# Peptides against a protein of PDB entry 3PUK: the designs that were tried, part 16

Target 1, 227 residues: chain A of PDB entry 3PUK
Amino acid sequence: ERGLKSVVWRKIKTAVFDDCRKEGEWKIMLLDEFTTKLLSSCCKMTDLLEEGITVIENIYKNREPVRQMKALYFISPTPKSVDCFLRDFGSKSEKKYKAAYIYFTDFCPDSLFNKIKASCSKSIRRCKEINISFIPQESQVYTLDVPDAFYYCYSPDPSNASRKEVVMEAMAEQIVTVCATLDENPGVRYKSKPLDNASKLAQLVEKKLEDYYKIDEKGLIKGKTQS

## One batch from the design tools (peptide)

Design b1_p13_1_s3 (made by RFdiffusion4, then SolubleMPNN; from b1_p13_1, 5 letters changed)
Fold by OpenDDE base, seed 1:
Structure b1_p13_1_s3 (fold): chain B 227 residues (1-227), chain A 13 residues (1-13)
Amino acid sequence: as target 1 above (227 residues)
Amino acid sequence: SLKELEEFNKELE
């Protein structure tokens, strides 16, 4: 009954923890709002301890320096989270940790990435994108994290049409990350009424899936799944 | 981009 949760955990374990693991080394892990929810949905603190995490802290909070320990940043590629990281390492005199490993949950915009490189490159040991932008709830159920999605999708105001499209694109992108995580190319199904939101979202998902698997050589060989 | 990130990681090693 925990199929999706286990898959997500396995992906995080492989892409994040195994990637930066050193024998006998403990790290402090920094989380933001989204990654706190993500890890809480698919693992326990005991699991994190087994992966060499001694303590987890919120990146937005003021934290005491632990200069002898390396930090694992598992964060969203947002200006807020990146700014908090930059505060931790932006000054030689103000470095909170020995070094940083950064894992983004999604594609990091070039503007943010360039800002990181320009200010903190000497403190970074690893920077990677893992492409998990959803919260697993059940074996086949997940929650999307798109701000104001409900408001714009169900707004009766025609002036919100452009914003609704942006929200739909963001939702479609997150759904594609689920498919990528599960290694699936599903047929898209939806229930319409009273709004055409489901139909529009389905079309966007199909298009993005096609684009994703055209680029991924492994995906090109795999036909549509029955999921 | 992923390519830029890969290049960056190579520089960090």
Scores: peptide ipSAE 0.036, ipTM 0.699, DockQ to the pose 0.602
Fold by OpenDDE base, seed 4:
Order: structure tokens, then C-alpha cells, then sequence
Structure b1_p13_1_s3 (fold): chain B 227 residues (1-227), chain A 13 residues (1-13)
């Protein structure tokens, strides 16, 4: 069985590195907090070098311009990461890099996408969404990047119900990205607790999986797999 | 949207 880490790396290699690969060209890669963890979980620096990445930089940090090099942004579609990108290219006179390839780990909201287009479209060579919004830990174990998930999911306060729902949706979405990455449509299993959180999450995942496979680019509707 | 993204990428090529 192929470990989740290997599958994730292969997907990143295909969806990101192969997509923007130019022979003999080196790029600077910009990572955010999530993608730093993601790549750290599934590859080594030597792997990135083989993919034409010369330097890895944190998108949140102040960086010196390297105007002769193109930048590969592998980032989450968050306002924070997008704002950092925009700072790199927002000024004609202060472009940090020659051009940008942008790969989002998930669906980029239209608001952010439009902001990017309006501000620095001329600097962008590629903008793509990939569906990897989880961190592989073990062969079959992953973690989700959902801030405050524990707090809202287990809050007994009814005032947090709306936030709980948002968190559940986010978790479900990220789980679906795992399934998409693995090319699986799993039968969702959960342990029931006094709270219906697991059941609700399972339902959300199942629904989202159904939606995903309906719109799957491969046109493949898969039956339920064992998970 | 995916469509908008595809169109955008097409324009970038």
C-alpha cells in the first residue's frame, strides 16, 4: 500500500512542479505556514532541488528581491498569504521576482482571486488550485488545518453553533481533499460520542464526496471504497 | 470559480 505521504508528494510533483517546470530554470519557492508543514511532511529539501527549487522562502517574512528569478508560490488561499503575495508584486517598481506561479492548496475564493487579477495579473504565469488541504502524518493518518476546531466542535455554548458548523464544513472539505488525493470514495466510519459531532461531520463528508465525484474532472463516479 | 480560473490561465498562456 502506498503511504499517504508518497501519494501527496506525487500529487504535488505532478500538479505543481511538473506543471510549471521549464528545463534549466530554477525558481524560488514561497511557502506559508500550511504548505511548509505539508512539504515537510512528505518531502526533503533534496527532492525540491530536483524539482528546480533553489531556495525556499517564507511568504510571511520580509525577503530581499531576486528580480531575475521566477517565484513559485505554493500557498493556502488565505487573505494573509494572498496579501503577502500582493506585496511582492503589487508595485511595478518593487517586484520581488521576475514572475509568479501560484498554486493554491484549495479553492481560492473569488474575492481573493479577483484581487490578485486586478493587482498583478501581468506578473502571474500560472494560477492553479490543487486540492491538498491536509497534512499527512502516517500511512493512513493526516491532520487538518482548521483553526479552533476543537474549541468550536466541543463547545456546549449554543452561541458557537454557527462557528461549529463552519468548522465542520471546513473539516469535511479537507477530508474530501484527502479522498480526492487518494482517488477514493470511502465509506465513512465514525465513533459516536455524546455529541453528534462525528455523525454530523460524517454526513458532511459523505455529501461533499458525492458532490465532488459528480463534478470530477475524470468523469469517474466511483463506488464506495473501504476506509 | 474553476471556469474563471481556467479562463484566466488561458489568458496567461
Amino acid sequence: as target 1 above (227 residues)
Amino acid sequence: SLKELEEFNKELE
Scores: peptide ipSAE 0.039, ipTM 0.719, DockQ to the pose 0.627
Fold by OpenDDE base, seed 5:
Structure b1_p13_1_s3 (fold): chain B 227 residues (1-227), chain A 13 residues (1-13)
Amino acid sequence: as target 1 above (227 residues)
Amino acid sequence: SLKELEEFNKELE
């Protein structure tokens, strides 16, 4: 087993499955595009079965109600995924599932959270944010999921400068989630290119890492580790 | 916020 994949799986197991586990209870798990890729990268269906998941469903697809079963939503904190969730529980008369456990892969914006609370609070048994916003590829390799990252980072158009910054911040945030998952505060290394994108990204990562560890729930400030 | 989530979860329990 590859190191990063196993770490990610362990994190998901602890943060998600162990958190909502009830003896003898099976759940339906709802995934979005990102979490489908995430789980596919670090586990098998048999692993999910062992964790009490009977069926995996795509949150974006039309699904038949299974009103007697609770649902585990492992999704990204996006309007699209949240809207799909809301459709499942928005109607009092036609809830698709008995109840919901929601686990977001990252910080859920207050706007989305408030929308959930306002419409579906009675159906929710748990709502938690976990910190996994990357796809493990190999023992030490991960892939970021930032839309249009390539386009904006390499765009020669000055009008895209603001968007480029947003993309870089998003990338940096995802890198921090890797570090958090691995419990590392690495010294950031990069290869400089003419556009200095790598340097900028590195600076953002370092800043975010510092912020993360300063506000660490454990109150532990970790020094730089080898990257 | 995380605090709001924590409070919310407490209410759900």
Scores: peptide ipSAE 0.038, ipTM 0.710, DockQ to the pose 0.676
Fold by OpenDDE base, seed 3:
Structure b1_p13_1_s3 (fold): chain B 227 residues (1-227), chain A 13 residues (1-13)
Amino acid sequence: as target 1 above (227 residues)
Amino acid sequence: SLKELEEFNKELE
């Protein structure tokens, strides 16, 4: 049985690198905070070189243009990462790279997607969503990347209730991506704690799993994907 | 969203 890291790498290789591969072509790869951690957890630089990546750059940093090379953006569908991409190809600035291949680690909201289309569609060669929003630690262990999760989940301040819900949703979504990656629909078990956070999270996960597999089943039957 | 992405990618090819 292959470990979670191997499964994640295989998925990235198939969904990202094989998807945009051209013989003899090298690309610059742009990563954000999450995808840096993700790739670091499941591959080595030598693996990336083998996949045609010559240089890895941080999307948040100021970078010099390399106009003759295409760029592979492997990033989270967040306003911050998208804004950085738009700075590279947007109408307000000179294009930093020849063209862009964009791979999001999760569902990209329509608002962000529309913003990309409106600004730099001519520079994009590929835009794809892949469902990997977790960090593999061990064969059966993973961590979630949800900023301020602890603070909001355990805050006694009622004013944080709305933000707590958002955090819980994000956590649930990431757990579902793990299940999807492993092709599993597990039962949810949790340990009870004050404020019922574990119970709430479990409910959200179960609901999202149901929705995911329902959609997948429909897609398989009808041969159509939903927006 | 996935449908829109597929359509978009089709246009890019």
Scores: peptide ipSAE 0.039, ipTM 0.720, DockQ to the pose 0.576; fails the geometry check

Design b1_p13_1_s4 (made by RFdiffusion4, then SolubleMPNN; from b1_p13_1, 7 letters changed)
Fold by OpenDDE base, seed 1:
Structure b1_p13_1_s4 (fold): chain B 227 residues (1-227), chain A 13 residues (1-13)
Amino acid sequence: as target 1 above (227 residues)
Amino acid sequence: SLKKLNEFNEELK
């Protein structure tokens, strides 16, 4: 059963590959830790070849310049990934590729965006956010990538309460990306015991779903779905 | 923001 995987792949194909496709052109694709896991979960190397990707490189590693080829950066909007990109295009002498297409998995903070714009705008052909911050596993199962989530959510130390709230917020945001990907506004269900974490997370998800559909791409408010 | 991103992409064309 690959329902969710298929939906995620279809979204990536349309939002990323179709968006930058040029007939007869091959690109080098740069991935970070999260996007490596994401693509591995929903596609094969043969699928990427069909989309015009000749090779995949890790953005964190030292790479040989291929100055005649364009690069497709599919990365998370993190300082680490952005810094690696900037090293590839930050100066004329350091340009590793002919040009860059950048696709972020989530909202890119203005601080990072402005840094990119100021340093590398002449090398960029496209910059887009695609809003996928989860890993599909089964037809209706996914995993979230929130560092130390288990530690903070289940910590018995009251001093971690503030950090727990930050983690819960991040998890809620990623769950909303699943709903957006599936084009659903579901009723939220949860099991509460032994901690109130599930209840708190449910409340955050409900709030964020409401906010998302109020300001969606179509400018419409979508009613609750049955899923 | 989405608006800023759209504006940026228009500048890249």
Scores: peptide ipSAE 0.125, ipTM 0.801, DockQ to the pose 0.582
Fold by OpenDDE base, seed 3:
Structure b1_p13_1_s4 (fold): chain B 227 residues (1-227), chain A 13 residues (1-13)
Amino acid sequence: as target 1 above (227 residues)
Amino acid sequence: SLKKLNEFNEELK
């Protein structure tokens, strides 16, 4: 395959599967709503089998323990997904799996990270952020997954202004992950709309891109990032 | 973010 889908798959393979691969070992993979869509967009079940995944489970659903197998959590850094993980390994319940490898699709807030550390650190073998928060559609087309984006962006109610900002930030972050994945720093183009949302989003993207590449450059020079 | 993860991963070894 060529295009964005293949790039995304290659990134996931390198960042996730190669990272936790052990010869002869099979894992259960836990997905949330976003990562289900993500993997469905860029791979087949046969591809996952080749990477040592025996079965895919929905993290939101009740699952029977498979205590002899390690679990690969490929999830978004949301309270909902994290809470489901914590239920699998937390002190309040029996451990469902032998151990956990956690790969977040985006930056995990310190609050969530600290919650994981405090509760389940002994069960975790790996924790990474891979920075893929978009769904590839075509070679140069992708979609964003931001709940209620339409509602808040087009709401005339001033009381929704704060939520609109949150949505805009989320969209901007996801766009930046696309650029990072493609190793591109594109100029932003947009068409104006009555509420000028496109312009605002463009500004946010530009700012975040600048921050990203600034940090990346510093990281290359210093060998370690301070983030 | 990367720093915290690296530190954490070192602790997991």
Scores: peptide ipSAE 0.135, ipTM 0.809, DockQ to the pose 0.581; fails the geometry check
Fold by OpenDDE base, seed 5:
Structure b1_p13_1_s4 (fold): chain B 227 residues (1-227), chain A 13 residues (1-13)
Amino acid sequence: as target 1 above (227 residues)
Amino acid sequence: SLKKLNEFNEELK
């Protein structure tokens, strides 16, 4: 498949599963709300089994310890998800799993990272940022997960202007993750509205794309491609 | 952050 779903899956496969794969080893995978939706959108349970995942668990739920197995945490870099992880490994005597591989869907703030490092470093085998903060819907369609985006973007209240900007920046960041996933630097197209939200968002995306490619790991600066 | 993560991962080895 040439669709966005397949691209996302391939990225997850290479960046997550291949990264922590050990021959003959099975892992328990822990998901949060976002990554549950993400994986559900681009793979099946059978696919996960092929990647050495025996079971998937919700990180937010109480779970029975499986101390002999390592855990793969594919989670968003949020305080909630991180806190759940920390609870799994915070106690030396009551660790839920043998060890942890952590893969964040986006940039993990230093505060959260430091908290993890300080509390659970001995239990961690890998910690990586994957940079997938969107849900693929169709071959060329994706959805963003930004809380209250609709409310703030369409709020007539000027007091929400600052919040609106924050939301737009978050949206722009997620769009950049799509571009990064697709390895593209597209020309941004939008339909203008009276509130000009689309234009503002487009500008933010372009700016963030420029920043991303300037500092990308590959050191490659790509010109604008077709959107 | 990448540098930090890389350093951390190196320490984990």
Scores: peptide ipSAE 0.116, ipTM 0.801, DockQ to the pose 0.559
Fold by OpenDDE base, seed 4:
Structure b1_p13_1_s4 (fold): chain B 227 residues (1-227), chain A 13 residues (1-13)
Amino acid sequence: as target 1 above (227 residues)
Amino acid sequence: SLKKLNEFNEELK
């Protein structure tokens, strides 16, 4: 039985570090709030050093330029993180780093992608989505990064229905990233409550799983597995 | 978006 933490780390190692590895090259790694938690959950600083990371920095903080070093941005595809990246490379005269490798934890919206491309494509050496949008806690336990999920999902106010759907979509997507990471197509199980939230979420997950495997890069269509 | 990313990465080479 493979622990989820180990699986996540292995995926990050192969999808991110191995992807941009150059012999003898050290990089600065920029993390946002989510990826800080993610890496903290599945690796140690020594592991990052072994992968050629000399220092990690918070993308949200003002940082001094290190123009001779390339930067590895491991960030979520959010406006906040993207804006911070753009500030690092948006000005020709004020580039923080030599170049950037960008790895998004999830699907990057076209709007953000286009903004990046238009503003600082010359500074980018790699841009990839790795689809890890969860935090592993235990061998089979993970948490989702969906702000205000509890509030909207359990709100009886009909005015929150739209937001509730958005939250559930986000949750479902992140659950699918777990499945993708584990290379699983699980049968979804849920506990029924007075509210249909669990059922709705389960349906969304199943739908998204179907979509994911339909378009899977590996070309693998799998049957349902035990979850 | 994989196609777009792949195309973009090819352009970055």
Scores: peptide ipSAE 0.138, ipTM 0.812, DockQ to the pose 0.578

Design b1_p13_2 (made by RFdiffusion4)
Fold by OpenDDE base, seed 2:
Structure b1_p13_2 (fold): chain B 227 residues (1-227), chain A 13 residues (1-13)
Amino acid sequence: as target 1 above (227 residues)
Amino acid sequence: SYATIEELKELEH
């Protein structure tokens, strides 16, 4: 199947589950708000069981220690999620799990990365970044996880202009991750009326796509594909 | 910046 959901699942399976898989080993998986939505959109609990996940836990909630099991953290690179991880492994005497595998859904800022390194490096078996920052809805439809995007994009208040730009940047970044996941470099189409938001977003997406493929692992510039 | 913890560990040794 060429649907977006299946592509996303395949990406997660390859980048996350296959990467840390050990035969006969079960892991506890920790999810945050975004990754909960992400996995819910593209898989079932039975799929996760097949990948060696015994239980799913919310990283934000208080959890009982399971010290004999390793934990798979599939989380966004946010201060909140990272802080929750650090609480799980910050103290040698209070480690909740045997060890940690960490997979970030996006680039982890150096500040957060350094914080993790300084406090929990000995407990981490794997730390990797993947590029999935969108929610698949249908075969050709996805949604973005950008807080207050609607409000700022359509706010008439000039004081929100700077925030609007930040939101647009975040949206563009997430769209690029869709393209990367699909291995596509599409031409961007938009409707400019009644507001110029779509035009601005399109320009940002095009620029980011260009940057992404210029510095890709293959060192090749991929031509434009289907829009 | 380093992409993985493993890369950091390798550099430190």
Scores: peptide ipSAE 0.007, ipTM 0.434, DockQ to the pose 0.230
Fold by OpenDDE base, seed 1:
Structure b1_p13_2 (fold): chain B 227 residues (1-227), chain A 13 residues (1-13)
Amino acid sequence: as target 1 above (227 residues)
Amino acid sequence: SYATIEELKELEH
């Protein structure tokens, strides 16, 4: 049973591939570290071929220009990934591809967005954000991409308290993206021992869920679902 | 609201 993996794939297919698909057109797809893991978790290369992707390239690596083909960038909104994109399209003489379609896995900060606008807007055919900041593992299991989350959450050093709060905020945001992907507004359950981390995280998730559904696409507040 | 391609085009003009 594919469960959560199939839901994630369906969302990517609709939000990314269907959005930029042209009949008979092949694209090169550029991935970063996170999106490589994400796609590997929910699809096969044959699935990508069916969506019009001829080859997958790592955005961080040096790549040969293919100036006659359009590129699909499915990347996280990080300075590292954006800088790699800018190197591909930052100047007319250095354009590696014919044009770019950009899909971010989360909200792109204005600072990064402004850098893109200032340097290569003419080369971009699409630029969208999608809310997928997690990796599905099993039908009902997912993992979060929060660097050093374990270290900060379980650190005995009181000096890490501020970092712990930042990490919990990031984790809560990613959990909300899972709920949004599944179209669920669940009651949150947790184990409190040995630390209160789970309780704090649960409270953050509940608050963010309320905020999300208040400002969702339909402008409607959903009640709690059974999940 | 999500960032759109329209916002990119407007800044170039």
Scores: peptide ipSAE 0.009, ipTM 0.445, DockQ to the pose 0.251
Fold by OpenDDE base, seed 4:
Structure b1_p13_2 (fold): chain B 227 residues (1-227), chain A 13 residues (1-13)
Amino acid sequence: as target 1 above (227 residues)
Amino acid sequence: SYATIEELKELEH
């Protein structure tokens, strides 16, 4: 059994670094909050150097232009991260890097994608979505990047019901990315407590797993695995 | 797995 961290790293290596690698070329890598945590959880700086990354920069910070170098954006598909990218390439005068490779950790909404395409298309060499929206903590433990998940899931206020559903859906999506990363289609198990949150989440995960494998790039519909 | 954004958008529409 491979540890989750090693599997995640391998996936990032193949999906991101190998995809944009050019012999002898070094890139600046831009990370957001999530991807910083993600990479920190599964690799070392030396690993990134081996993948042709010379410098890591925080996408949220003001950065000096390095116009002779291409940039690798490994970021979440959020308005905040996208806006920072747009500032880097939104105008000729503001172009901070030679070109951009963009890898999103999850599905990029059409609104954000169209915004990028409209303003920065000529600067983008690659724009791909990868399915890694979780943080591996241990060999078989991960965390999800869903802000305020606890608050909404356990809120007794009925006014938060809609947000609770949104949060659960987001959690389910991220769990599916774990399964996809591990190439697993598990039978979902949950522990029921006073609230039916676990059951609801399990149902969402099962549904999304089914949907995912229907459109799997390998064209394989996988049976349930023991996980 | 991963896909290009364009490919994914085509699948959803």
Scores: peptide ipSAE 0.009, ipTM 0.448, DockQ to the pose 0.135
Fold by OpenDDE base, seed 5:
Structure b1_p13_2 (fold): chain B 227 residues (1-227), chain A 13 residues (1-13)
Amino acid sequence: as target 1 above (227 residues)
Amino acid sequence: SYATIEELKELEH
């Protein structure tokens, strides 16, 4: 299948599993709410087993230590997920796992990096940011993970204007991650609404796409590939 | 592929 799901899986396989693969080594994989949905949308447990994952665990739940095994954290760069990680490795005597590989689904703020650095840097074998912050549903359909997006975008309360802008920025970032994942620089199309939310979002996406491809990982400037 | 988080931060950003 050449659908979005397969592309996402391929990206995760390359950016995460291939990056930390060691022959004969099994890892425990820790997921948060977003990455659970993400992986569920594009792979099966059998696929994860093939990638050397013995078991997946919810990072938010209490878990028994498996001190002899390394852990692969595929998590969103949020305080909640990071705090759960820190609980696993914050104590020298009570580390839940042998070591950690951390893969963030998006840009991790310096504040969170500093927090990790201060507590358990020696336990981290790899820390990488990947650019996947969306859920593929169909071959050409995805959903965004922006909390309360509907509420703020359609709020009649002017006091929510600032929050609306934050939500729009977050959505635009996630759309850009889709484009980056697909290696596309599309012409943005939208259906105008009375509130002009779609127009505003489109403008943000276009701007962010331009910025991204000016300084992309390959150092290439890409023109628009789709309309 | 083992590096300090600081080194990784510098390389990946």
Scores: peptide ipSAE 0.016, ipTM 0.451, DockQ to the pose 0.115

